Peptides against a protein of PDB entry 3ESW. Designs and how they scored, part 172

Target 1, 322 residues: chain A of PDB entry 3ESW
Amino acid sequence: NNIDFDSIAKMLLIKYKDFILSKFKKAAPVENIRFQNLVHTNQFAQGVLGQSQHLCTVYDNPSWHSIVLETLDLDLIYKNVDKEFAKDGHAEGENIYTDYLVKELLRYFKQDFFKWCNKPDCNHCGQNTSENMTPLGSQGPNGEESKFNCGTVEIYKCNRCGNITRFPRYNDPIKLLETRKGRCGEWCNLFTLILKSFGLDVRYVWNREDHVWCEYFSNFLNRWVHVDSCEQSFDQPYIYSINWNKKMSYCIAFGKDGVVDVSKRYILQNELPRDQIKEEDLKFLCQFITKRLRYSLNDDEIYQLACRDEQEQIELIRGKTQ

## One batch from the design tools (peptide; made by RFdiffusion4, then SolubleMPNN)

Design b2_p22_6_s3 (from b2_p22_6, 11 letters changed)
Fold by OpenDDE base, seed 3:
Structure b2_p22_6_s3 (fold): chain B 322 residues (1-322), chain A 22 residues (1-22)
Amino acid sequence: as target 1 above (322 residues)
Amino acid sequence: KEDEEIKMLKKLIEEAIKKAKE
C-alpha cells in the first residue's frame, strides 16, 4: 500500500490551517478578563498597550505617504537603487530589489536628508553654533509647537549671545519632514513613515533602554530585517549588544499586524533583569493585541500572517540570523 | 504546552518551506 504522501501532506495542511485559525477567533471572556486585569495592574503592560494604540496604526496614513513621496528626491533614490542593483547583476522584478531600496533609503536619509541634533544651533548666531549651547532644561510646548504633537521642548542658552533657543521634540512626522533634525526618536519616527510610504511592511522597535529602530520584512530574505536609520544599518541586530556593549531588557516591535517581543534578536549579551512583567503575561499581552489587530482580516490573511509569526518565533529561538 | 505533535509539524513545515525556496 503506497502511502500517498501527497494526500497526507494535504490533510495535515488543512488540519494545521484550521488549528491556526482557531487561535485567532474572537477572544473568549476569560481572555478579556485576563487582559483587562493585566493592563490595569501592570504598568509595563499598560505602556505596551498605549504604544500599540499609536504605533500600530499611525503610519498607515495614505495622505502622509503622499506628502513623504512628494518631499523625497525619488529620482536620486531610484537612480542609486538601479545603479547598485545592476552592478550586482540582478534582473528587474527580483524580490531583492526592495532590499536595495531600503539600503539606499538608509543612505539617503542619513547622508542627504536628515541631521542628528545633539544640541540645536543658536537661532541668533546661525549654523554650526551648537557647541556654544548650554541646556537649561525642558518645558511644555508653546501654542505653535503644540500644533505638531510636541510633548517636550528642550531649552538651550547660547553662551555667546545669551539668547534662548528652543528644541521642540516633535512627534508629528510630517513636521519632521520640515525640520529635518532630531535624535533617535525623531529619526526612527520619520524613517518608519518613509519606509511605509514605499508600501513596505515595517515595524517600530521600542527598546526600554532609550533606543528605537525599525524592522522591515524582506520578501527576498523571507524574514524581519533590522533597520536602524541613525546607524545606516541593515541586518545588523548585534550592533547594540556586541558593538555598543549595551545592556538591554526589552525590545518590543509594533506593526499594523501585530506586537512582538523581539528581545531575543537584539539582546545577545549583557541582558538586564526582565522584571517588569512575567514572561507568560508579556507573551499573552503581545498575542492578545496581535489578535485584536487582525480581527478584520480574512482567514487567508490570518493564516499567512500566522505562518510568518511562527517562522519568526523559530528564528528567535534558534538565534541563527546568519 | 505546545503538544509535541504541533512542534513536529512546525519543524516539518519549516523544512518543506526551505526546500521549496531551493
Scores: peptide ipSAE 0.015, ipTM 0.442, DockQ to the pose 0.188; fails the geometry check
Fold by OpenDDE base, seed 5:
Structure b2_p22_6_s3 (fold): chain B 322 residues (1-322), chain A 22 residues (1-22)
Amino acid sequence: as target 1 above (322 residues)
Amino acid sequence: KEDEEIKMLKKLIEEAIKKAKE
């Protein structure tokens, strides 16, 4: 009996598709109860849910994308991308062009567009006066600052002229296109929007230990790629654990199509206790939120995303970037 | 497309086997 291996493979594929699609059907009543209990009893779970409600959807704004594209020097960006692609990219195919684009956006953003702000310059003394600024503390936003999703304003006094300078921590990325300065939060927020404006598949990565960055899905590499705008870093997930010797407990990625625990990609050493939630409950939470985010997708889209998710999980388990 | 999907299934099976041996 010639075992028709091709027929068996096709049958297995059909069964696998059906199995995957079954996982993304409407949540069972028991799953809803488990979810509700988890977010009401576990503060970390509630925090992840709250972040997902914002970060998974806020960047999918066509009007914001238009404003971004109108603000950036697209001629310069594409000129530089074309130049680098012409050197090496033709041999690797068209998909590598997007990797060159992301690398140029990292360069452009850090070198030409945005500024790091540890302390603001004095509003009275002008540029390069941050060394004269003394922090007085933080306060709530005023009426003008409140228009731009500002939760906190850092207050500084100039040691030279005695004037007060306000550094509002804006969460409105459109306002950040104007101010063009901030710390890791502002950098990551605006850069996530920039990448989204080019039609890229992007996730916002939250680290519990006060850092944030992006991931971009590379069609060339066929995986999620670490992207840190502050560091002008592409595909260097090790920089935090190894180069910075940073201790970390949780890294959670938030995207339009899912929420994923990506801790294994970034926490390579010096792992802090993961005591905020049970591992099984965190896995359940991320899967449940991901399922909800995909409710409007068709079967083909669900299947493609599920295949991508499984490949990512394999990558995270193996600890090898392919 | 089918060949890529089959390749993916093979990888998943291999990983499942590894996990079952651990």
Scores: peptide ipSAE 0.016, ipTM 0.489, DockQ to the pose 0.070
Fold by OpenDDE base, seed 2:
Structure b2_p22_6_s3 (fold): chain B 322 residues (1-322), chain A 22 residues (1-22)
Amino acid sequence: as target 1 above (322 residues)
Amino acid sequence: KEDEEIKMLKKLIEEAIKKAKE
């Protein structure tokens, strides 16, 4: 009896798909209780949940995407992408074009569009006066600053003219299109929106040790790729732990389709104690939030994302991006 | 602990093999 291996394979694939889909059904009451208990008893879990409620959805705003695309020099961007693609991209097909786009957006953002602000320039003395600025501390936003999701304003005094300059830490990325300056938070916030505005799959990566960056899902590489706008960095996850010798405990990625602990991608050495939450509870938390984010997706979308998740988990375990 | 997914895949394979012998 010739074992119809093709029929067996098809049956296995169907059953596997059904099994995967079954994991994304509504959470059991026991899972809901576990989740509620975890977020009420663990501050780190509450923080991850709070971040997910913002970061997973805030960038999926079509009106913001339009404003971004109207603000950027698209002619320059696409001219540069086309130029680089014409050199080497034709052999690799259309999927590599998005990698060239992200690389150009990194260049454009850092070199042409946005500015690092360690200290603000004096509002009275003008450009290149930040060296004369003394920090006085931080305060709450005024009535105007509060319109742009500002929680904190850094206050500086000019040593030359004695005037006060305010540096509001805006969380509204549309306001950042106007101000065009900030630190890692403002850079990552606006750059995440920029990448999303091009229809890319993007995650916001939060590091507990006061840094933030992006991940982009490359269809060419078929994986999540490290992207840091501050560093103009593409696919260099090692820069923090190795190049900076940074000590880190947690890196959590927040995207529209899920929340993922990506610590294994970035924490290659100098690992700090992971004592904020039990590893099993963190895994449960990320899976639970991810499941909730996918409740509105169809079975095919759920299955495709689940396959992508499994591939990423294998990558993270094996430590091989190759 | 063997991943529940691996356990389920094993069961599915076993069931498929059983049906193919039938």
Scores: peptide ipSAE 0.016, ipTM 0.429, DockQ to the pose 0.204
Fold by OpenDDE base, seed 4:
Structure b2_p22_6_s3 (fold): chain B 322 residues (1-322), chain A 22 residues (1-22)
Amino acid sequence: as target 1 above (322 residues)
Amino acid sequence: KEDEEIKMLKKLIEEAIKKAKE
């Protein structure tokens, strides 16, 4: 009896697909209760949920994408991408082109477009006057600043002219296209939007220890790639733990299709206690939110994303980017 | 309850593995 291995394989694949899809069905009442209890009783869980409600969806704004693309020097960007792509002997149409694009966007953003703002320049004295600025503290936004999702305004006094300069911490990435300055929050916020505007799969990574960055899904590498706009860094997840010797406890990635604990990618040494939530509860939380984000997707989309998730989990367990 | 189909698949796989070792 010739075992039709092809038929068995097909049947296995069907059953596997069905099994995977079954995990993404509407949450059972017990799961909803667990979720509600978790977010009501655990502050960290509540924080993750709150962030997911914003970060997972805010960048999926076609109007914003258009504004971004109209604002960027696309001619320069693509010129540089094409130049580097050609230099390395790649043919047009290769998936690797997108990696070159992201690398150029990192370059362009840091070198040509956006500025790090430790202290603002004095509005009166002009450029390169930040050294004369003394922090006076933070205030709430004024009426104008409030229009651009500003939570806080840092206040500085110029030691030279005595004038006050306001540094609003805008959360509106469109406003950041105008201001062209900020710290890690502003950098990551706008850069996430920029990447999304090119139609890329992007996640916002929040680190509990006051840093934020992006991940881009490279079709060429077939994995999530670390992207830090502040550092002009591509595929260097080790920079925080190894190069900076940063101590970290949690790194959570927020994307349109899911929330993922990516701590294992970035926390390679100097791990801080993960005492904010039980590991099982964090896994449950991320899975639950991810499931909710995928409720409107079709079976094929769900299956493809689930396969991607599985590959990522394998990567995170093995600690080796293949 | 293991789906009868999964049980059948497991059996088929086990049989296939047995034959391959033979």
Scores: peptide ipSAE 0.008, ipTM 0.387, DockQ to the pose 0.128; fails the geometry check

Design b2_p22_6_s4 (from b2_p22_6, 10 letters changed)
Fold by OpenDDE base, seed 2:
Structure b2_p22_6_s4 (fold): chain B 322 residues (1-322), chain A 22 residues (1-22)
Amino acid sequence: as target 1 above (322 residues)
Amino acid sequence: SEDEKIKMLKELIKKAIKKAEE
């Protein structure tokens, strides 16, 4: 009896695909009740939901992508990418080229485009006067600042001239293309949009302990890659736990296709208590939001993403970030 | 964990199926 292994394999594949697709069907009433109860009773869950409603979709704006591409020095960027690609002699084609592009975008953004702003310069005294600035606190945005999704304005007094300088914390990434300055929030916000503008698969990673960064899906490496614009870092997920000795509890990645707990990628030591939510509830929450984000996708797209999700979960378990 | 084994098994099955399609 020649077991038609090919036929069995095909049948198994079909059944497996159907099984995977069944998980992404419309949520059952019981799941909806569980979700509603969770977000109503757990503040952390409510926060994750709130972030997902913004971060999962805000960067998928074609008009913003056009503005970004018109603002960046694309000639310089591609010249540098081509130069670095040529040096390494890689014949590996377009997939590895994208990794070089992301590395150049990190360089360009940090070195040529954006500035770190711990304290603003004095608007009256001019450049390199931040050392003279004393924080007075924070206030709400004025009418002009409010146009650019500003939640908070930091107020500084110049010790030299006595004038007040406002540092609005803009959440509008298009405004950040103009201001060209900020802290980790502004850096990550605009850089996420920049990466998206090149048609890349990007996630925004929120760390509960006051840091944010990106992940890029490398087709060459066939995995999610750590990307930190502030650090000009590519594929160095260990920098927080090991190099900074940072204590962390949660790292949550937000993308158009899902919300994923990526804590295992970044929290390698000095783990803080994960006491904000039950692990099973967090897993459920991320899966539920991910399911909702995929409702409009076809079966093939859902299946491909589910395969990617499983690969990532295996990676996170094996600790094989080479 | 049992979940890890299940994930590994799924990956192995996927690889086996992909090889059988080639």
Scores: peptide ipSAE 0.020, ipTM 0.514, DockQ to the pose 0.260
Fold by OpenDDE base, seed 1:
Structure b2_p22_6_s4 (fold): chain B 322 residues (1-322), chain A 22 residues (1-22)
Amino acid sequence: as target 1 above (322 residues)
Amino acid sequence: SEDEKIKMLKELIKKAIKKAEE
C-alpha cells in the first residue's frame, strides 16, 4: 500500500492549524474570571495590563508616522544604509536591508538627533551648563507641559545664576521630536515610534529594574532582535547581564500583536527573585492579553503569528539567540 | 512556507513509520 505521505502531511497540517487557531478563540468564562481575579489581586499583573493598554497600541498611529518621517533626515539615513548595503548586502538578499536600516537609525538617533539629559542645561546660562544644576525635586506639570502627556517635572536650580530650570518628563513622543533630549524612557519611547514609522515590527521592552529598550523583528535573521537606542546596540541582549553586570527579575515585551515575557533573553546571570507573580500566572496573563490583541485578526494572520511565537519560545528555552 | 512544513512533516512521518516497523 503506497502510503500517500503527501496526503497525510496535508491532513496533519490542517489539524495542526485548527489546533493552533483553537487556542486563540474567545476566552472561556473561566479564563475571564481568572484574568479578572489576577489583575485585581496582583499589583504586578495590573501593572503589566496597564502598560499593555498603552504600549501595545499607541505607536500604531499613521499621523505620528508621517510627522516622524517629515522630521528625520531621510536622505542622510538612506544614503548611509545604501552605502553599507552595497558593501555586504548583495549576497545576503533583500531582507538584510532592514537590518542595515535599523543599525543606521541607531547611529543617526544617538549621534545626530537625540541627546542624553542627566541634568538639563540652565535656561539662562545656555549650553553645557548642566554641571551647575542642582536638583530641587519634582512637581506636577504646569498648564503648558500638561498638553504633552507630562506626569512629572524635575526642577533644577543653577548654582551660578540662581535661576530655576524645569525638565518636564514628556511621554508624548511628538513633543520629544522637538525637545530632542531625555533619559532611557524618552529615548526608547521616541525610538520605538521611529522604528514603527518605517513599517517595522517593533516591541517595547520594559525591565522592572529601571531600564527600557526595543526589539525589532528581523526578517533576515527570522527572530526578534535586541535594539537599544541609548547604547546604539543591535543584537546584543547580553549587555545588561554580562557587560553591566545588572541584576534583573523581569523583562516584558509589548507589541501590537502581543505581550511576551522575554526575561530569558536578557537575564543571563544575576537573576533577582521573581516573586511579584507566580510564573504560571504571568504566562497566563501574557497569553490572555495576546489573545485579546489578536481578536480582530483573520485565521491566517493568527496562525502565522502563532508560528512565530512558537519559534520564539523555542529560542528562549534553548538559549541559542546567537 | 506551507511547502516546507509539508516536507518536514513527510520526513517526520517516514521516520515514525520506520521506527514503528522496527
Scores: peptide ipSAE 0.037, ipTM 0.681, DockQ to the pose 0.087; fails the geometry check
Fold by OpenDDE base, seed 5:
Structure b2_p22_6_s4 (fold): chain B 322 residues (1-322), chain A 22 residues (1-22)
Amino acid sequence: as target 1 above (322 residues)
Amino acid sequence: SEDEKIKMLKELIKKAIKKAEE
């Protein structure tokens, strides 16, 4: 019996497409009830929802992208990318150019553009005076600081001159283009915007244990790639669990097209208890939010994203990041 | 491409059939 494998494959693909599209239809009343109950009864779920309402859309601002591109030294960046691409890229195809771009942006951001700020320099004593700064605590923003989405201001006193220096923790990434300093939050926030400004598919990854980073979708590698601006790290998801020996419970990725539990990519050892939500409820929550984010997309876009999601889930299950 | 997906699915089906016959 010459099984027409081609005909079977075509029929299966059609049925699969229809099945996928059916999942992304408007939520049933029962799903809405489940969602509402979950976010009202579970604090972790409420937190994930709240983050999604901001992180999934805030970086999709064309005005901000223009400001970023006008601020960066694009001539230097592309010169360096072209140099590295000329060595290796021509043999591997055009899609690898974007990987070189992201790697150069990591280098440029850490080495040339942004600064780590454990403690601020004294406003009076000048540069390289952070060692003389004593933390006095934190307070709310003043009238000027509040204009730039500032939730907290760290207060420091200089041990030499006695003056007070304020370190506002700005959440406005455009303000960060000016200040060019911060910790992991500011680094990840601005770097996420930078990557988005180049038209890249980017997710913001939140770790419950007080760290944040990015993921970039590489067309060359055909997968989501770990990107940490603080570490100048590309495709090294193991650095937290293995190199830092960090204990972690949850890593959640937030992008324009979805919310995904990416814990399996990063939590390789020393897993903390996942006791904040039932696994089934977390899966439901992420899928429900993802479904809402895709309501305006056409059938082809939904199908392509669903195929990408399926490949990612397979990757996460198999542990094949290499 | 859709053709590449069809080709991949064809190979998967063949593998699945072979495994079921084993």
Scores: peptide ipSAE 0.017, ipTM 0.426, DockQ to the pose 0.086
Fold by OpenDDE base, seed 3:
Structure b2_p22_6_s4 (fold): chain B 322 residues (1-322), chain A 22 residues (1-22)
Amino acid sequence: as target 1 above (322 residues)
Amino acid sequence: SEDEKIKMLKELIKKAIKKAEE
């Protein structure tokens, strides 16, 4: 059979590339109108847009990357990565090294670097006094706290000494390098920056039901990998729905190259009503924001990212992590 | 890689042809 399959495949790839590139052209006036109407009429859409304006760009700060790398014990991290990588005999190739790095960063961050803070220690009584702390509520930041992108401050009273302790909820990840404590928000915020500081492709995943985590694009696995710094979890997207039996409605991933509804990766059971926006409108919104984020990219970059997006969509439909 | 995509497309084409002949 004289079918030149290679020639046919090349021709199909060229046609496919042209087709994909045509979708990433500047938005038509009708698409802009639809987008504007959606974000002005739908509160959930406004929220997604607002988050994208921050989360898609904030971590692409070279000065922050330098500060992070100067703060971490890189010698310890790379020593541990090299040790684990050497055990497997390098049979899987160089790309697997980044998976070992992310796994070590998860270990290092949880075990050696950052602390979970359900309640703060008493500023007067010292360390390990959080058990004596009673929440009084929340207030706005003071003048000093306001310097570090603080939206709210939780107020606690010590049952032992009666003094007030402030727990500012800082959104400045550089301040979190100093405080080295927080809840899921602070953990995910700083850990996202840490992963970005190593030059990794990372997304921030927002769950509507009050949790946040990361995704890392593994070149070895050739897919987005679930990463939760709070849980020291790598490639366990099922932990929320199955292990926690958590009910969820939306999981949205925010990265420099796009915004993606990743709900199908994490919502495996106990799905809550998705009533905040029409599914078609959410799909349009994510695609529109993604298109805008890619406006400055060249044709080859756009094509590569679009191919990755299609692979992810296939994965999400099949429900099988290949 | 482009080569992997070409290989994948080649396999898909072969499978499609085989299905059309059945």
Scores: peptide ipSAE 0.013, ipTM 0.429, DockQ to the pose 0.091

